Peptides against a protein of PDB entry 2FGR. Designs and how they scored, part 249

Target 1, 331 residues: chain A of PDB entry 2FGR
Amino acid sequence: SSVTLFGIVDTNVAYVNKDAAGDSRYGLGTSGASTSRLGLRGTEDLGGGLKAGFWLEGEIFGDDGNASGFNFKRRSTVSLSGNFGEVRLGRDLVPTSQKLTSYDLFSATGIGPFMGFRNWAAGQGADDNGIRANNLISYYTPNFGGFNAGFGYAFDEKQTIGTADSVGRYIGGYVAYDNGPLSASLGLAQQKTAVGGLATDRDEITLGASYNFGVAKLSGLLQQTKFKRDIGGDIKTNSYMLGASAPVGGVGEVKLQYALYDQKAIDSKAHQITLGYVHNLSKRTALYGNLAFLKNKDASTLGLQAKGVYAGGVQAGESQTGVQVGIRHAF

## One batch from the design tools (peptide; made by RFdiffusion4, then SolubleMPNN)

Design b2_p25_7_s4 (from b2_p25_7, 16 letters changed)
Fold by OpenDDE base, seed 4:
Structure b2_p25_7_s4 (fold): chain B 331 residues (1-331), chain A 25 residues (1-25)
Amino acid sequence: as target 1 above (331 residues)
Amino acid sequence: SAAARAARLAALLAESLASGALPEF
């Protein structure tokens, strides 16, 4: 049996030029290049190619020292694995987000990431962004000649909000092809939630692909989210991403990513463009900088996620510029 | 800017790919 303590402390100076009042925000923020975390994990060999595993992981907030507390809400799983793949029990990334966020060149964190995995409809469920679930059972296949898949089901446990009686139920999965420089995936998910106290289905379809040319990597995402409501019509968002990354001088990486969020329910688009640079001082320590521009059109109010400084929206039709400069340390 | 033109081209390509590739739920 093995037990490993691991973590990341990622802290930055961040700036955004506009908040919801039109004022600038600046300060010390967290998780600009990687989500800061503390975790414990281990494995036990059970013989015959069977292994048990555990994983406990929580978020770290280096700006305030976790003043709001610490928990294992990032992942809290027990697992069995073998030639059949891996079964996980407990809170985790849902299979769709675990696979499809891997195409995000900004690692689903900071001011640069793809923001498609979002609560677009003021859903009242705790995980209506489609990223994680409580009460989750997940299965991941091995890789068979490039082909792999993952499936998950989360129990609602009769969680109610208003008249909605199945809140937090998730069903979803992906199929993928991962071979050398190529990765491609299709993900499908449905999550039960509530909007305005009424039962709502959050349906999600995501296509992802990437290719590593050695000199550069290209990555793309196509996503539709649909909050299906019995009353008031559907809240549909089409999200698109295209990104490129390239190694610089053997110790650096430059990243450029564009995203478009077509918010059908408000007939409004948002455009995001982000330039990032990571400089590796060692295998464990990096400096980074991110520059993001978010342009809202019409009724769109999206904000950049400068965690620890400002992660709220802006005024309708307003543009926001964000900067992060920070240190990432892994242990 | 060149960045805004690149972003517009990326948007148009993404919209074109999406219009043909995303099944409607």
Scores: peptide ipSAE 0.015, ipTM 0.489, DockQ to the pose 0.010
Fold by OpenDDE base, seed 3:
Structure b2_p25_7_s4 (fold): chain B 331 residues (1-331), chain A 25 residues (1-25)
Amino acid sequence: as target 1 above (331 residues)
Amino acid sequence: SAAARAARLAALLAESLASGALPEF
């Protein structure tokens, strides 16, 4: 058996030039290069190629010392693994987000990430961003010559919001090919939620690919999210991402990523461009800087996610600039 | 190159999704 304590403390100074009032915000923020976390994990060899596992992981907020408390909402799983793959029970990343966020060069955190995994419709469910689920069973296949897949189901447990009676039900999965420098994946998911107290389906399709040329990596995402409502029509968003990264001098990494969010229900686009640099002081400690530009058009109100400083929206059609400079330490 | 083919495929898929030429999910 093994038990490992692990974590990341990532804290930054952040600035955004506009909030919802048009005012600048600045201060100490968290999770600019990687989400700050504390976790416990372990495995037990049961013989015959069978292993038991556990994983408990919560978010750390280094700016306020977890003033709202600590929990295992990042992951709280027990698992069995072997030649058949891995079965997980408990709250985790849903299979679609676990695979498809791997193409985000900004690690799904800070001011630079792909923001397609979002609640686009004021969904009233706790996980309407399509990232995690409660009451989740997941299965991950072995890798068969590069081919792999993952599937998940989350129980609604008769959770109700308004007239919606199946809130929090998830079904989804991905198929992938991972071989040497190439990765490609297709993910499909449906989640039951509520909007305005009425039953709503959050449907998601995502295509991701990356190629590592050694001197640089290219990565891309194509996503459609659709909140299917019985009244008021569908809320559809098409999200696109293209990113490149390159090693610098054996100790650094530069990243450039573009995303487009085409918000069909409001006929409005948002454009995101992020430049990032990471400087490794060691295997565990890095300095980083991010510079992001978010241009909203028309009725779009998207904001950069400067966690701990400002993560809200801006006025319709306003552009936002964000900066993060910080330290990441892993243990 | 494989990169140029992948970039062109991604561009064509993005254009097709943006134009509504691909079936909606």
Scores: peptide ipSAE 0.011, ipTM 0.467, DockQ to the pose 0.011
Fold by OpenDDE base, seed 1:
Structure b2_p25_7_s4 (fold): chain B 331 residues (1-331), chain A 25 residues (1-25)
Amino acid sequence: as target 1 above (331 residues)
Amino acid sequence: SAAARAARLAALLAESLASGALPEF
């Protein structure tokens, strides 16, 4: 058996030129290049190609020292793995987010990431962003000549909000092809939630692909999120992303990513462009900088996620510029 | 039922494909 302590401390100086009042915000932020975390994991060989595993992981907030406490809400799983693949029990990334966020060149964190995995409808469920679930059972296949898949089901445990009686139920999965420089996948998910105390289904479809040319990597996402309310019209968002990354001088990586969020319920688009650079000082320590521009049109109020400084919205139709400069250390 | 959930996911796929939403770059 083995037990590994691991983590990342990622802390930055962040600036956004506009908050909800139109004022600038600046200070210390967290998780600009990678989500800061502390974790414990281990495996036990049970013989015959069977292994047991555990994984406990929580988020670290280096700006305030975890003033709101520490928990294992990132992942708290026990698993069995072998030639059949892996079964996981416990809170984790849902299979759809685990696979499809891998195409985000900004590692699903900071001011630059693809923001499609979002609560678009003021859903009242704790995980209405489609990223994680409580009470989750997941299965991941082996890779068969490039083909792989993952499936998940989360129990609602009769959680109620208003008239909704199945809140937190998830069903979803992906199919993928991962072979050499190519990755492509399709994810489908449905989560039960509530909006305005009424039962709502969060339906999600995501296509992702990437190709590594050696000199550069291209990555793309196409997503539709639809909150289907029992009463009232659907809240639909189409999200698109295209990104490129390239190694720089053997010690760095430059990233450029564009995203479009077409918010159909308010007939409003938002455009995000992010330039990022990571400079490796070692295998474990990096400096980084991110520059993001978010243009809201019409009724759109999206804000950049400068965690620890400002992650709120802006006024309708307003643009926001964000900067992060920080240190990432892995252990 | 599991079948009803699968049918709903299939309908979502069909709707998404039929929506013709191309990336506006």
Scores: peptide ipSAE 0.011, ipTM 0.379, DockQ to the pose 0.013; fails the geometry check
Fold by OpenDDE base, seed 2:
Structure b2_p25_7_s4 (fold): chain B 331 residues (1-331), chain A 25 residues (1-25)
Amino acid sequence: as target 1 above (331 residues)
Amino acid sequence: SAAARAARLAALLAESLASGALPEF
C-alpha cells in the first residue's frame, strides 16, 4: 500500500467595498485561488487490476489556524477501482458538483467562482448547496472513447427537520464527453431538505462545456436550481456562466468569467464579472490576484464569497466590488 | 464538426432554459 500526505495552504488579503450595512470589509482571508486543505490518501493493489483506496481531506483555515477544529468534511471515502471504474463510500463531492464545477475557471473558490451551486431557499439541510453529501455511495465509469458518467445516492438515515422526514437524501448523476480539447456534460440531481420545517425537494439541472484552443480555453455553464416547497411556491434560479482563460508567458494564467443569476422567486437578477491572474513562482507556489464585481438588481442581495473576511449579502439592488491578493502553496 | 454540434446543442439548451421551455422537473 502507499500513503500520501498532501495539502494546499492558500491565504490572501481580501477587500469588499460593501457589506449588509454598506460598510467596507478587509482582512486576511482563505482559499482565494484553491480551497486550503490537508489530506491523506492511499491505494492498495489487490491484483487483477483491482485497487482499494482511501481519501481523507479536510479544509484548512490559515487565517485562524482552524479555530473551529479540523474535520474530514471535504472527503472521507473508501473505494474500489478497476476496469469497471470506481465505487466510493463516504462523504464526498456529489457526482453532479464534482463534474460540473470542473467548468468553473475559478475552481469553485474565492470571489470569482460560479455561485449557482447554492442554497437559494434558506434550506435547513447541511449540504443544500448541492456540493457534497453525507452517507454517499458514488460510482464513476471509465472513459469509453470520450464518454463517461457518474452516479450517486446519499442516505437520509431518517433525518427529520420539522415535518420533513427524508432530509439529506440525494440522488443524482451526470453524463459527459471528454475528448482532447472538448469537454461537455449534463448533470441532474435531487436532494431532499426542509424550508421553514416543511419538506422541500432541491432539483438541479446543469449543462457544462469547454473547449481548449491551446492559446485560450472557453468554458460555459447553464443551470436551473428549483426548491420545490409544499407551501409558499417554488424558489427557482437560472444561472449562466461564460469564461475564458489564457496562459501568459508560460508562468502565468489570466481568467475572465461572467455569471448571471436570474432569481425567479424575487424577479431579480445578479451579474458577476471576475478578472483573475495566477503567477507560478514554482510548480508548488503561486501568487494570485482576483478582482470581482457583483451587480444586484431589484430585490437581489447576493454577496461575493471573500471567505475569512466577508461572505454575507448586501442591501437589495446594491453592487459589491471585491479584491483578493494571495499566496497558494501546494505540498 | 462534433464541436459545432455541441455548441448548437448548448445554444438550444440555453434558449430553452432562458425561455422556461425546459421540462420543469
Scores: peptide ipSAE 0.010, ipTM 0.456, DockQ to the pose 0.012

## One batch from the design tools (peptide; made by RFdiffusion4, then SolubleMPNN)

Design b2_p26_1_s1 (from b2_p26_1, 10 letters changed)
Fold by OpenDDE base, seed 4:
Structure b2_p26_1_s1 (fold): chain B 331 residues (1-331), chain A 26 residues (1-26)
Amino acid sequence: as target 1 above (331 residues)
Amino acid sequence: LAAARAALDKAVADFKAAVEAFNASL
């Protein structure tokens, strides 16, 4: 059996030009290039091609020293794996987010990521962003000639909010083709939640693709989220992303990503564009910079996620610009 | 500090202008 301690400390100086009051925010922020984390993982060979595994991972907040505490909310799984693939028990990324966030060139963190995996409807569930679930069982197939899939179910455990039952129940999965330079995936998920104390289904469809040309990588996402409410109609968002990345001088990477969030319930769009650069000082240490612009139109109030500095919304129709410059260290 | 802030505000303004120009080309 092996036990590995691992982590990332990613801390930045961040600035956003507008908060909800129209004021600038700046300071020390976290997780601008990769989510800061501390984890323990290990495997045991059980013979016959069967392995047991565990994974415990929590977020690190290097700006305040984890003043809100430490937990394993990133992942807390036990697993069996073999020729059949992998079964996981415990809190993790849901299969849809685990696969479809892999097309985000900003690694689902900082001011540049695809923000489609969001609670678009003021859902009252803890994981209404569709990223993780408690009480999750997941299955991942092996890769067969490029084809792979993942499926998951999370138990609600009779969690109630208002009159809504079954809160936190998830069912979802993806099918994918991953071969050489090509990756393509389709994900489907439904999660039960509450909005205004009433039962609501969060439906999600996501298509992702990427191609690595060697000199550059292209990546794209198409997503629809629907919060289906019995009263007040569906809260639908169509999210689109297109990104490119390229290696620079053998030690750097430049990234450019555009996203559009078409928020149908408020007939309002938001446009995000982000330029990122990562400079590898070593295999473990990098410097990075992110520069993002978010244009809200009409009733849209989206904010850039400058974690540790400002991650709130802005006034309706306001534009926000963000900068992060930081150090990422992996151990 | 004031000069560093002014330089950052300028870099932010220049980037906003570049993004607005890009968004106008779409």
Scores: peptide ipSAE 0.027, ipTM 0.571, DockQ to the pose 0.010
Fold by OpenDDE base, seed 2:
Structure b2_p26_1_s1 (fold): chain B 331 residues (1-331), chain A 26 residues (1-26)
Amino acid sequence: as target 1 above (331 residues)
Amino acid sequence: LAAARAALDKAVADFKAAVEAFNASL
């Protein structure tokens, strides 16, 4: 068996010009270019092309030294892998988020990411953002001439909230084509949750595509989320993303990403634009800067996710600007 | 610190204006 210790420490100075009171927030933040993490992983060759694996990964908060403690909530899996692909048991990224967040040029991290993977409805479940699940079984196919897929099921274990008795149940999967410069995927998921103590289905459909032209990469996402409530109607959001990235001078990467969040239940849109730059000092160390603008319209209250500084909403119809400048180190 | 804050505030304002112009063109 082999065991690898690995991690990332990513810490930044962050600023947002508005919080929920209309005041500016600034300070030391975490995870601006990559989520800070500590992990252990390993594999055992069982012969015949079969391998056992484990992966334990927790988030690091470099600004407070993990004041709320350390856990393996990022991933805590045991797996079998081979010519058939990989089966995973334990908390992980759900297959839909694992695949479809790969089209986000900001890697679902910092003030720049696609925010479509969100709890749009004040869902009472722990993972109502559709990113991870407890009690997860996942299967990932090999890549067959570009074609690949992933499927997952998470047990609810009779978790109850109000009258909802199946909270945390997930079923979902994706199909994809990954060949050379092209990637395209379709993801479908349903998660059982509660809103206001009532059973609610979080349905998600996501289309993603990217093309790498060598000189630049284009990436796009189309997503619909619906929190289907028995009472009060559906909370529907249509989310759109288009991004471009390009290498700069062999040591840098520039990123530009736009997203639109059409929040149907409040008839309100939010527009996000982010400019990012990463400067590689080495293979493991980078400096980065992110500059993001979020325009809420009408009743929209979305905030940029300046983790460790401010990740809350703003007043309805308010615009927020955010900056992060930081260091990422991988070990 | 005050100069760095003023430079940041300007960069933020300039970027906001560019994004608002882009959003007005859509």
Scores: peptide ipSAE 0.023, ipTM 0.549, DockQ to the pose 0.010
Fold by OpenDDE base, seed 3:
Structure b2_p26_1_s1 (fold): chain B 331 residues (1-331), chain A 26 residues (1-26)
Amino acid sequence: as target 1 above (331 residues)
Amino acid sequence: LAAARAALDKAVADFKAAVEAFNASL
């Protein structure tokens, strides 16, 4: 058997020019290039090609020393793996999020990420962003000549909110082709939640693709999220992302990513553009800088996620600029 | 873009039906 302690400490100085009052916010923030984490994982060979595994991972907040406590809400799984693939039991990334966030060049963190995996409808479920689930069973296939898939089901355990009786139930999966420089995936998910105390389905579809040209990588996402409400009509968002990354001088990486969030229920768009640079001081330590612009139109109130400084919205139709400069260390 | 959206909407509808059928079989 093996046990590995691992982690990332990522801390930055961050600035945003507008909060919900129109004022600037600045300070020490977390998770600008990678989510800060502490984890334990291990594997046991059971013979016959069967392995047992565990994974325990929690978020670290380096700005306040985890003042709100520590937990394993990032992942808390036991697994069996072999020639059949991997079965996981416990809280994790849902299969759709695990696969489709891999096309985000900002690694689903900081002020630059694709924000499509969001609670668009004031859903009352704890995981209405479609990223993780409690009570999750997941299965991942091996890679067969490039083809792979993942499936998941999360139990609601009769969790109720208002008149909704199935809150937290998830079903979803992806199919993918991963071969050499090419990756492409289709993900589909439904999550049961509540909005205003009424049963609501969060339906999600996501198409992702990337190609690595060696000199540069291109990546794209197309997503539709739909909160289907029995009363008040559907809350639909169409999200689009296109990004490019390139190595710089063998020690750096530059990233440029654009996203569009077409929020149909409020007939309002938001445009995000982010420039990022990572400078590797070693295999484990990097300096980074992110510059992001978020342009809200009409009734849109989206804010950049400067975690530890300001992650709230802005006034309707307002634009926000964000900067992060920080250190990432992996162990 | 419109054709990709229509194909996406159909794939969502077809998967929703499969999910609803699976949930009804549990």
Scores: peptide ipSAE 0.000, ipTM 0.334, DockQ to the pose 0.013
Fold by OpenDDE base, seed 1:
Structure b2_p26_1_s1 (fold): chain B 331 residues (1-331), chain A 26 residues (1-26)
Amino acid sequence: as target 1 above (331 residues)
Amino acid sequence: LAAARAALDKAVADFKAAVEAFNASL
């Protein structure tokens, strides 16, 4: 058996030029290049090619020392793995987010990530961003000739919000082809939630692809998220992402990513463009900088996620500029 | 783009129906 303590401490100086009042926000933020985390993981060989595993992981907030406490809400799984693949029990990334966020060149964190995995409605479920679930059973296939898949189901446990009786139920999965420089995936998910105390289905479809040319990597996402309310019209968002990354001088990586969020319920678009640079001082320590521009149109109020500084919205139709400069350390 | 959007809308609808059928079988 092995037990590994692991983590990342990622802390930055962040700035955004506009908050909800039109004022600038600046300070010490977290998780600009990678989500800061502390975790324990281990495996036990059970013989015959079967292994048990555990994984406990929580987020670290280096700016406040976890003043709101520490938990294992990032992942808290026990697993069995073997030639059949891996079964996981417990809170984790849902299979769709685990696979489809891998195409995000900004690692689903900071001011630069693809923001499609979001609560696009006033969803009252704790995980209405489609990223994680409680009470989750997941299965991941082996890779066979490049083909792989993952499936998950989360129990609602009769969680109610208003008249909604199945809140937190998830079903979803992906199919993928991962072979050498190519990755492509299709993910489908439904979560049951509530909006305004009424039952709502969060339906999601995501297509992702990437190709590594050696000199550069291209990555793309196409997503539709639809909150289908039992009463009222659908809250639909079509999200698009295209990104490129390239190694710089063997010690750096430059990233450029564009995203479009077409918010159908408010007939409004937001455009995000992010330039990022990571400079590896070692295998474990990096400096980084992110520069993001978010252009809201019409009724769109999206804000950049400068965690620890400002992650709120802006005024309708306003544009926001964000900067993060920080240190990432892995242990 | 319109055809791709319609295809996505259909794929989500078809998947929802399959999920609803699955959930009704539990």
Scores: peptide ipSAE 0.000, ipTM 0.304, DockQ to the pose 0.013

